# Ledger of designs, part 37: peptides against a protein of PDB entry 6O8C

Target 1, 262 residues: chain A of PDB entry 6O8C
Amino acid sequence: VGLRYEKISLPKIHPRYDLDGDASMAKAVTGVVCYACRTASTLLLYQELMRKGVRWLVELVKDDYNETVHKKTEVVITLDFCIRNIEKTVKVYEKLMKVNLEAAELGEISDIHTKLLRLSSSQGTIESSLQDISSRLSPGGLLADTWAHQEGTHPRDRNVEKLQVLLNCITEIYYQFKKDKAERRLAYNEEQIHKFDKQKLYYHATKAMSHFSEECVRKYEAFKDKSEEWMRKMLHLRKQLLSLTNQCFDIEEEVSKYQDYT

## One batch from the design tools (peptide; made by RFdiffusion4, then SolubleMPNN)

Design b1_p11_6_s1 (from b1_p11_6, 3 letters changed)
Fold by OpenDDE base, seed 3:
Structure b1_p11_6_s1 (fold): chain B 262 residues (1-262), chain A 11 residues (1-11)
Amino acid sequence: as target 1 above (262 residues)
Amino acid sequence: SLEEIEKEIFG
């Protein structure tokens, strides 16, 4: 679940010259853009924190992978050792069988040998699965974290700063409009300046909101969606690793039953 | 500052 924020929009700007209305409008615009700045900052922070989390999770999963590989290797060694010992025993009994001795024991040992070989064959599947996981985690793999560095907004984009600049311009105009309102009536020249400033305010406000929507919100949403998808896949991968580990333990346990025969 | 602006606008 990503960060929640409120949808914001600019108030309607009326073209008519109205000192009271313009001051109120400017105040509202300032508020909206101010909120945009705060929101942009918060969204950026969230993404940065998430990136850290992604990196952390990658390392965790890599550790899980290595542990699984280690366990698999251990089991292979144990299993191979057991197989070799059983094979020696089988050979001995086969020789005895040729002289009509101990046929029943040969059958039992042979069955064990067959079972061990079957267990050994299952290791191939585990190995293949591990290789697949490795490939997915590798650079360029399906679970690579490159998206985290590409998607979303970054401090280097300077989005918050850009919005702040626009906010400053808007705020300046608002303060002037507040003064204008206090004057109740402006001289012709001041009135013209007021009108021009109103146009500037509109320009800055629309630019700010466009930037906020397109460069902050949109990119954030994309990042959020990608992160959620990636996270689900990573969690599934961890479960897969756990499953493989458990399979190794199961094999090890099974092999231990036959060690008494060796 | 942004905080000052917020205070001015909403305070």
Scores: peptide ipSAE 0.233, ipTM 0.901, DockQ to the pose 0.033
Fold by OpenDDE base, seed 5:
Structure b1_p11_6_s1 (fold): chain B 262 residues (1-262), chain A 11 residues (1-11)
Amino acid sequence: as target 1 above (262 residues)
Amino acid sequence: SLEEIEKEIFG
């Protein structure tokens, strides 16, 4: 998922002096560089929005984590309480067994106790998983969002502004070439100026396209790739949290079945 | 402005 943009290239610039052709070429170049400016701006905006989204998602996942931890804690308390009650019951039955030989009832309660202890042991696994998640979300962890601040292009780079300056230069030459075309024929001095301007046009255009490709597109692609990777990991983590939450609910439900025996 | 340029080129 990302912004799609068209691959753009500069038109061929012919060395031949041709007022009509040069005006047309200049128009095309202006168009291409204009597109580059717009594209650069759009790519920048996208990245800024994504950065906001990343921050938002981090907070959301942290909230999910906290909720899961809270639920886990609640279940642990409930489970421990139930275990203690069952243990008391077991002790009572053991005493009664010495007197009344109530072996069958004791066996049932003992089985429940064993089941509860198994449930309790599973809490350790949940805790370990939560700790792992916490570690991943922590500063410097695998899911840290530091990349979002480092990768890509930023407003402070002023890439759009730099391209705009070049575009302005190109546009100025285009307008002049349009005027030259209207004259149909230029005097010798004006012709020489036209030729020099054509060279300048090429220079500015090449510079603009190089800047666009190297400083805008390339960095954007890197940001995009990193964001996609990070996003996948974050989504997976959320699923893990959900799974852990569900496990807590399952344990709680199982414990509730034995509350009548306490 | 960029918008003006766009209008001139594409309009």
Scores: peptide ipSAE 0.233, ipTM 0.901, DockQ to the pose 0.032
Fold by OpenDDE base, seed 4:
Parts: C-alpha cells; structure tokens; sequence
Structure b1_p11_6_s1 (fold): chain B 262 residues (1-262), chain A 11 residues (1-11)
C-alpha cells in the first residue's frame, strides 16, 4: 500500500509589491516546504524499514527453502530404500514361483514396484523446482534483493538535509518579510531588497519543490512499485515451497502404504 | 530547527 501523503503545491506568487501579501505568501511557502521536508523524511524512513523487511523476508524464505530441501532428501532416502526392498521381494517371489507358489502376490508386488518408480520420477520434478527456486534466490537471480539497495531514496542522498537548507533560506526571508510588514512602509533601498528577496524566495521554493518531486517522491514511488512486485513474487515463491513440501509428504504417505511389503 | 519553524508557522 505504501504511505499516503498530501499533494502539495506552492502558492501563487504575485509580482506586485505588497508587504502584507508578501508576508502571507512567504508564510505559506515556508509551510509548504516544511511539509515537503517532513514528508521526505517520512518517505525515507518508510523505505529504510521496507529494506529491513525485505532482508528479513529473504532470510525467512531461505530457511523455508532449506527445510523443504531437507524434507525432500528424507523422502528420497525413504523412497529409495522402499524401492530396493520391493525389488528384493520381487526377486524372491520370482524364485518361489518356479516352485509353483501363488502368482497373485507377485503381480501385486510388481504393481507396487511400478508405482514406486513413478513416485521416484516425480522426485526429479521436485528437485528441478527446488533448483529453480534456488537460482531465483541466488545473487543475480530474479528474486534477488539488490533492487532494494538501488531503488528509491537513501540516507546518503542527503535529500532531507538539502531541503532543510532551502527551507532555512526561505524561513529567513519569511521572517524578514514579517518584519517588513510590521514597518508598514519601506524606504527605497529596503524596498528593493525586499523585491530581490522575494525573487530569491521564489527560486529557493521552486528548487525545493522540484527536488522534492523529482528526487524524493518519484524515487519513492518507483521503490514502492518495485517493492510490491517483488513482495508478490516472494509470497508466491513461499507458496511454491509449501506446495513442494506437501508433495513430499504426499509421497511419503504413499510410500508408507507399501511398507508392509518390504 | 525544523520543529521551531513548524511551531512558528502552524502554532
């Protein structure tokens, strides 16, 4: 789902010299950029938390994988043992048939042998699936978490700090405009400074909002999208592992039916 | 600080 944030925009900046209006405008700009700073920080925090979650999930899935591999190995051993025993039994019965013993039992055992061999073949499919999963989880695999380190914003980008610098500049001008407003009228030189500062305010604000939008929001959204996609795939993979585990149990159960013949 | 600015702007 990701974090929700309000769409923010700069207020309209009127070119006309107006001490009251300029102070109000500056206040509003300060507020907007302040919100951008907070939002950028929050978005960064969210991404960092998600990265931790990603790492955690990777380890969890790896554990699940190892458990599944272990179970598969156990079943293979059991199945192979059963097959060998059945084969021995078949040989014994074949020898006994030469002495005119009941052929009906040999037929049944032979059928069991055939079934076990089919089960053994299915183990190959499970093995292939596990190998596929392993490859996907391996470095460079489709489910590698390298994207989490690349996509989005990072503390090293210093985006929040950069925005804070701009905010400080804007705030300084706002405070000056507040003072200017209190003066009600400025001398010519001070008026020119005010006008110049108003232009500076505009540039700082625009720069801040551009940085926020392009470097913070956009990258966050890209990270979010990638995260959601990756997460869905990882959850699906876990389900696949569970399915494989269940298949192993099913095979084990089937083999257990024939243990009386071994 | 950011907190101070927020306090000033938003009360």
Amino acid sequence: as target 1 above (262 residues)
Amino acid sequence: SLEEIEKEIFG
Scores: peptide ipSAE 0.233, ipTM 0.901, DockQ to the pose 0.032
Fold by OpenDDE base, seed 2:
Structure b1_p11_6_s1 (fold): chain B 262 residues (1-262), chain A 11 residues (1-11)
Amino acid sequence: as target 1 above (262 residues)
Amino acid sequence: SLEEIEKEIFG
């Protein structure tokens, strides 16, 4: 999903010297860059929270995996035990058939044995699936969370702080322009300073917006896209684990039907 | 501070 934010752009900066217009423009620029700072901070916070969520989800899925493996192991033990008992019974009945036992009973037991062997074979596919899941969750696997540390923006990048520095410079110029406006007319030297500051304001503003767009927004979008992709894969993985768990329960239930013969 | 700037600009 991600966070929604408004697209921001710098107001038009007129080259003409106008104390009233310049003050108004500076105010607007300050507002835009201020918004960029807040937005950058919010985007950073979102990413940090998402990283925590990613780590949490990884651990959750690993727990689910371990539980599934445990259940699978339990079922394998039970199934193997049942198979061994049925095989012993089959051998006994085969010996008795030479004497007086009805062939129908042996046939039934043999059918059960065949069914159990089929169930056992299905466990092999479950094992393979679990191994695949394990490989995907392992370091370097397709579902590794390394992207969460690489993509996006991080506090260490100090993007918000960098923007804040530029904002401070812009704000200072804005305050000066307010004062200049109040003077209504400036002497030649002050006018030249004003014009120079206006250019500085433009440079700071453009630098801020470029930084915001390239280092904050772009990287955030990349992080968001990667997180969405990863999340879909993780959800699918959880569904696979659930399916495998259910298969184990189904096998266990099926085996329980034949326990009367063991 | 950022809050002060916001007040100045939007207040």
Scores: peptide ipSAE 0.233, ipTM 0.902, DockQ to the pose 0.033

Design b1_p11_6_s2 (from b1_p11_6, 5 letters changed)
Fold by OpenDDE base, seed 5:
Structure b1_p11_6_s2 (fold): chain B 262 residues (1-262), chain A 11 residues (1-11)
Amino acid sequence: as target 1 above (262 residues)
Amino acid sequence: ELEKIYKEIFG
């Protein structure tokens, strides 16, 4: 997953003064830096979209968490109610046994009571798991989305704009070199200007490519890697929540079997 | 029902 982009490199620049060669070189450089600008813009857009997706997923998982907590609470209430009723029933049967009445049913009710208590004990484990999940989702937790704001490239960095400025400078020189080529021969002063502009072109181009590589591509790759790792962890957490939800439903189903005895 | 029985016996 990620944007595919081509590895680009600057063409070789010959030191020799050659109007035709210099114009061709300048054209090629312009093309390469133009591609870098477009690529940088696309990479930035991807990251911004991913950040939105991350925020969305966090909210989704929080909703899942809240639903699970709600279900757990419901089950706890139901279970506690059932336990209280069974305990009352047990007390009644114990008294009845003292008067030699209906002793056979006490064993069954006591077994139900024991089963309910076991179910109640499992609620503690579910609670601890939910607390762990909550801590992981909390600010500063292991699954916090702070990395999304720190990693990668951001609009505030103005990388695209910086590259565009350099591209503009390069393009201007290219157009001048195109004119120079059309002249076929330059006067001494114009030739010197051409040579200086060639040096400027090289400077701008190298600056653009270094900026693109170090500030755009490298940071994007780091962002991508972190996003993939974080996403895997979030998906795993969602599976855990689903498991806890299912456990709550299982407990509820078991409790429902004993409601007729209350 | 059990509560009724209880009240009848011990009430």
Scores: peptide ipSAE 0.000, ipTM 0.328, DockQ to the pose 0.002
Fold by OpenDDE base, seed 3:
Structure b1_p11_6_s2 (fold): chain B 262 residues (1-262), chain A 11 residues (1-11)
Amino acid sequence: as target 1 above (262 residues)
Amino acid sequence: ELEKIYKEIFG
């Protein structure tokens, strides 16, 4: 999915001097370049909106990251506390074992201790994953949004304005050709001017279309492609964060089961 | 609203 626009091309410009044909041709050229101007403006607008969206998404993901980190920290504290309590209990029971008391209970508590230690070890994996995510989100990371500022077209490029200037020149010639057509016949000098203007029209039109294709459309397409790729990666990252969050909740739930033993 | 815009542009 992306902004759809129609592919446009210049009409053929015939070298033959024909007042009616030249006026018609000039009208068509004016229309095409006008469309290019409007399209360029639209493409620029969409890119600017996307840049805003990119920034928004970055902030959203950063918030998600921070929340996940916070939750992880909370769980680590709770888990460590539980482990410490269980270890104390184990020590007490070990002492009691020396007097041949409560052997079965010691086994159960020891098993709980082992399970908690396993949960604790998983926190290291979560931490490493979070660090990886952080690195990816950091400036210069794989998910940096620097591309959004570099790729595509920008208002400072003044592409629309440049096209508008060319359109103005073309339009002026078109209006002259309308007048020429109305005259039905031109004197020799006026005919030569008309021919010269026709060459100018061609020059301006070609320049406009080249600029549109190379500086507007091409750059837009590159921006679009990069944005889609980046967006996919960001969405995946959000899913990873959600997964990590869920893992933290799962650990918390497991720990809660053993709190009654402390 | 931005999400809607994204969906509109890329959806």
Scores: peptide ipSAE 0.016, ipTM 0.589, DockQ to the pose 0.010; fails the geometry check
Fold by OpenDDE base, seed 2:
Structure b1_p11_6_s2 (fold): chain B 262 residues (1-262), chain A 11 residues (1-11)
Amino acid sequence: as target 1 above (262 residues)
Amino acid sequence: ELEKIYKEIFG
């Protein structure tokens, strides 16, 4: 699901000069931009944690891969050894059959040999699958984590700090508007300053919301989508590794049944 | 285990 955040919008800013209304509006704007700052910070934190998680998962899957490769290698060695021994036995029995010994035992050993060869042939498929997985996990592969460094927001972007600067400007104007409200009536020059500050407030607020939407939320959503896609692929890959591991164990178990004939 | 991790991260 990801982080849930509420959609925020700026209150309507009326052009009319109204000390009470302007103070209330400024308060509301301050609240909205404050929420944006907090949300941006939370979204950034989430992404940083996810990046750490991604790196961790990559290492975990690499370990799983290495274990699977190790197991596959072990099984191949065992299987090849068993095949060689069975082949030697077959040759001995073939020589003995020329002297009228029981054909039934040779048939059984030959069947075992055939089964072992089939198992050996399946190793090629496992190897190919492992190579595919390796390629996907390699730098530049389909499961590379380069996206985690490219997508989303980063501390270096200083988005939270930029929003905080705007929030500070807005807050300053809000406090001035509170004072203006308390005066109930302003002199002409002060009224003009108030009107200019109201325009500045609007400018800062709009800039903050645009920055929040375009540089924080949008990039976060892109990161989230990419992370979900990548995670699904990684989960699938791990299932594939598990399947390959199980195949190796199955082969090992089957080979163990015939070790007594070697 | 991975499914659990996925749910924890994306749930």
Scores: peptide ipSAE 0.016, ipTM 0.623, DockQ to the pose 0.009; fails the geometry check
Fold by OpenDDE base, seed 4:
Structure b1_p11_6_s2 (fold): chain B 262 residues (1-262), chain A 11 residues (1-11)
Amino acid sequence: as target 1 above (262 residues)
Amino acid sequence: ELEKIYKEIFG
């Protein structure tokens, strides 16, 4: 379940001059834009936290990769050693066979040698897979985290600050409308000012909501979608690494069965 | 903790 936020909309603004209605409307608008500011801050925070998580996960996967490489290397060394020893044994038995010693064991050892060579060939596939993973994790690779720096909203965008400025303007008008309401009736000039301020309030409010929707919410959603996609790929990669590690262990175990012949 | 954050954001 993603970060939950409520869809907000501006209240209807009536064109009619009404001190009571205008004050109430202004209060509602202030509340909505205030919520937008807070929500924008929260969305930004979550994205920043996610970016940290992304970086952390990249490092974790790199560590897993390195461990897998080390394990693979260990198995290769062990396997090669076993192969060499069996080859020596085969040579010895071949010499002994010339002296009429038991040939039955030579066949078994030769079969083991063949099996070990097959295991050795599988190491090439593992190596290729590791190289592929390495390339994907490399800078510019398919699993690079560059998107995390590009997608979504960032502190440098100053979206919250921009919204706050608009909120301040709206709040000021709201407080004025509250005072106007208390006066019950305004003189002509003050009435005209009130009407102009109402237009300003509308302008600021619509600007705030547009900014919130287009520059905060939409970009957040895009970031979320991209992050989910990337995360799935990373998790899959981790599973691949685990699979490769397990293959190495399986090979090691199989090799251990033949160590008695070396 | 990061996993919790992830779950909160994407769960």
Scores: peptide ipSAE 0.018, ipTM 0.602, DockQ to the pose 0.011; fails the geometry check

Design b1_p11_6_s3 (from b1_p11_6, 4 letters changed)
Fold by OpenDDE base, seed 4:
Structure b1_p11_6_s3 (fold): chain B 262 residues (1-262), chain A 11 residues (1-11)
Amino acid sequence: as target 1 above (262 residues)
Amino acid sequence: SLEKIYKEIFG
């Protein structure tokens, strides 16, 4: 899970005035910062898509939850109905038992009643589990998706744009250094400008890389880590819901066997 | 690139 990117670093900038070397260095710096811009953009896109995925998954799990609740409710109604019918039958047979009639049948019906009550008790456990799941999915719960909105980088941060501005400045200096290189030798004033531009290039490059690492990469990694953790928990939750649903189906099947006796 | 990202998220 997540995007792979290459760790990049700025080339060494030599303090010595060298038109050929400076042009080459500037080219390399431009390449590095350009990569940073593209990477930042890709990382941002990934996070935005992931946020959409998170929202989708939340809705999916909520649907699963609702289906489970619905099934549980259906089974409870069926169980209650069956229990009521059996209880009526038990009462009738108890009256007959007082006159020493139908003793064997009463025993069988009583056993069924006991089994149904056990099934009903298990529904209580399912209900408790569903309540726990609901609490975890609720706003402020352990599986809330608030982290997706807080962590990572966002378009509103304008990180890509900020990096692009720095890249533009660096690129401009690079083009000038190419021209300077072509001149082979610069006049004194132009040489001084070249030296100042070299300092500016260093400043812009350093700022770009710092911004990239601290505001883009670091935050992305934090987002990625949280997303993985959250996803694992959500998948586990879905499995739990499926288990609960299956338990309801199992109970329904068992109840159906006893309905023929009522 | 988008396809790769999509696959990573939903694949």
Scores: peptide ipSAE 0.014, ipTM 0.596, DockQ to the pose 0.011
Fold by OpenDDE base, seed 2:
Structure b1_p11_6_s3 (fold): chain B 262 residues (1-262), chain A 11 residues (1-11)
Amino acid sequence: as target 1 above (262 residues)
Amino acid sequence: SLEKIYKEIFG
């Protein structure tokens, strides 16, 4: 998971004055920094998309939670109703037993009552699990999405723009070096300017690469790692919700078997 | 059916 990018490094900058070599070097540097800009942009886009995805997933899971809670509530109501009816039936049969009715039926309904009470007790466990899930999804919970806003890079950081400025400076020097190369020989003053520009090129390039590595790549990697961890936990939570939902359905199905006695 | 029985006994 995540975007694949190539580790880039600046070409070696030779201190020797060489118009051909300097032009070639400048071209290579321009290419590397250009790649850094594009990569930074792509990494930023990925993170923004992931943030949208995170928000979407949170809402989806909340909906799942609410549906599960609703189903649980429905089952509890049905179960309680069934229990009350069975209890009434038990009382009736107990009175009838005094008048010589079949004891076997009373035993059966008592067993059903016991089973229903057991099912009712299991609802407490489901409730506790739902509460745990709710706490995890709540603000400040373990599955809060605050990390998505804190980790990584953001458009407001203007990292791509900052790199672009440096790239522009580098590109300008590159074009000048192309011209210098075409001249084959420079006058003394022009040579000095060339040498100075070469130093500027190095400065801009190193600054760009440092910024790219420290402010773009590193933060992206941190974001990616956090997102993967969070996603894994969210998926696990969804599975838990599904399990709880299925338990509710199972209970409902069992209760339906005893409706004939109510 | 149980409701009917209940009514017969207690009604």
Scores: peptide ipSAE 0.000, ipTM 0.332, DockQ to the pose 0.002
Fold by OpenDDE base, seed 1:
Structure b1_p11_6_s3 (fold): chain B 262 residues (1-262), chain A 11 residues (1-11)
Amino acid sequence: as target 1 above (262 residues)
Amino acid sequence: SLEKIYKEIFG
């Protein structure tokens, strides 16, 4: 599902000079941008954790794949060996029949041979499936993890630090506005400074919220969507591998029943 | 029985 966060927006900034209103507005702006900073940090942490998880899962699946390939190879060797031995046995019994030696087991052996050949034919489908999985896991394949490095936000982007700088500027203005409010009335020069600082506050706040929405939230959402899609595909692939492994075990078990004839 | 036959022929 991913990390949940609240949608935030800046309060309305009135152009009118009002010491009480300006202090209250500045406080609200500070709170909103502070929340943005914390949220950005949390979103970054989530993505970094997910990247680690993705890398781990890729390695796990590769290991599973290799084990399956190994098992398949062993089964093929065993199966081929059994087939060759059964074929030799069939030839021997056929010769015995020609010299009027009764071989009641000939029919059974022939049936076993037929069954083994059927099992052998199924190996082709397993091989094809494994090749498909290999291609999907290969670099440039459909399940490559390159997206995890490209999508989303990264520590090197320094988005949290950039937002923190803006927050610091906003906070300083807020504290000044608290002092201004306490004075109840400002001299002409101080009033002009207050008005100028209010404009700066608006500038910093707008910049912060724009950066948060465009560089943090949007990229996070893209990363989240990609990760969910990729994860679904990986889980499906793991199920396929498990199925193939089970098929190999089934074949091995079936072959073991006939080893007494080899 | 098959094992015995194999041993007789190939042993």
Scores: peptide ipSAE 0.000, ipTM 0.315, DockQ to the pose 0.002; fails the geometry check
Fold by OpenDDE base, seed 5:
Structure b1_p11_6_s3 (fold): chain B 262 residues (1-262), chain A 11 residues (1-11)
Amino acid sequence: as target 1 above (262 residues)
Amino acid sequence: SLEKIYKEIFG
């Protein structure tokens, strides 16, 4: 998961004054920094989309949690009602037994009662699991999305804009070098300017590449790693919720078998 | 059913 990008490096710069070579070098540098700008923009976009996705997933999981809690509550109510009814029935049959009536049915009802109580005891485990999930989803919990706001690059960092400024400077020098090349020979003053511009080009290019690698790529990779880890945990949590939901349905189904005795 | 049983015992 994540965007693939090519590792880029600046071309070697030759110290020798060469109008043709310098123009070619400047072109290459422009290309590399241009690629860096585009890549930085793409990486930023990816991260922003992922942040939106993270927020969406958090809400989705919260909804799943609430639904599970609701289902659990429903089952508890139903189960408790069934237990109370069975207990009443047991009491009635016990009284009848004292009068030597309906003795054969009491054993079956008592067995049902025992089974229902066992089901009721399992609710505690479900509750504890739900509480654990709730704690993980809570602010400051293990599955909080605070990392998404902290890690990676953000629009407010203006990394793309900063790179673009440098690219503009580089491009201007490249255009000048194209003109210089067309002249084939420069006067002394123009030659000196060309040499200075070459130094500026190198400076801007180096700055751009450093910024790209340190502020864009590195932070993106960190964001990517965190996102993958977080996503795995969230998916696991969703599976846990599903399991709990299924347990509630199983209990409900079992209880429904005994409703005829109430 | 429970009502019938109740009446039978206590009625």
Scores: peptide ipSAE 0.000, ipTM 0.312, DockQ to the pose 0.002

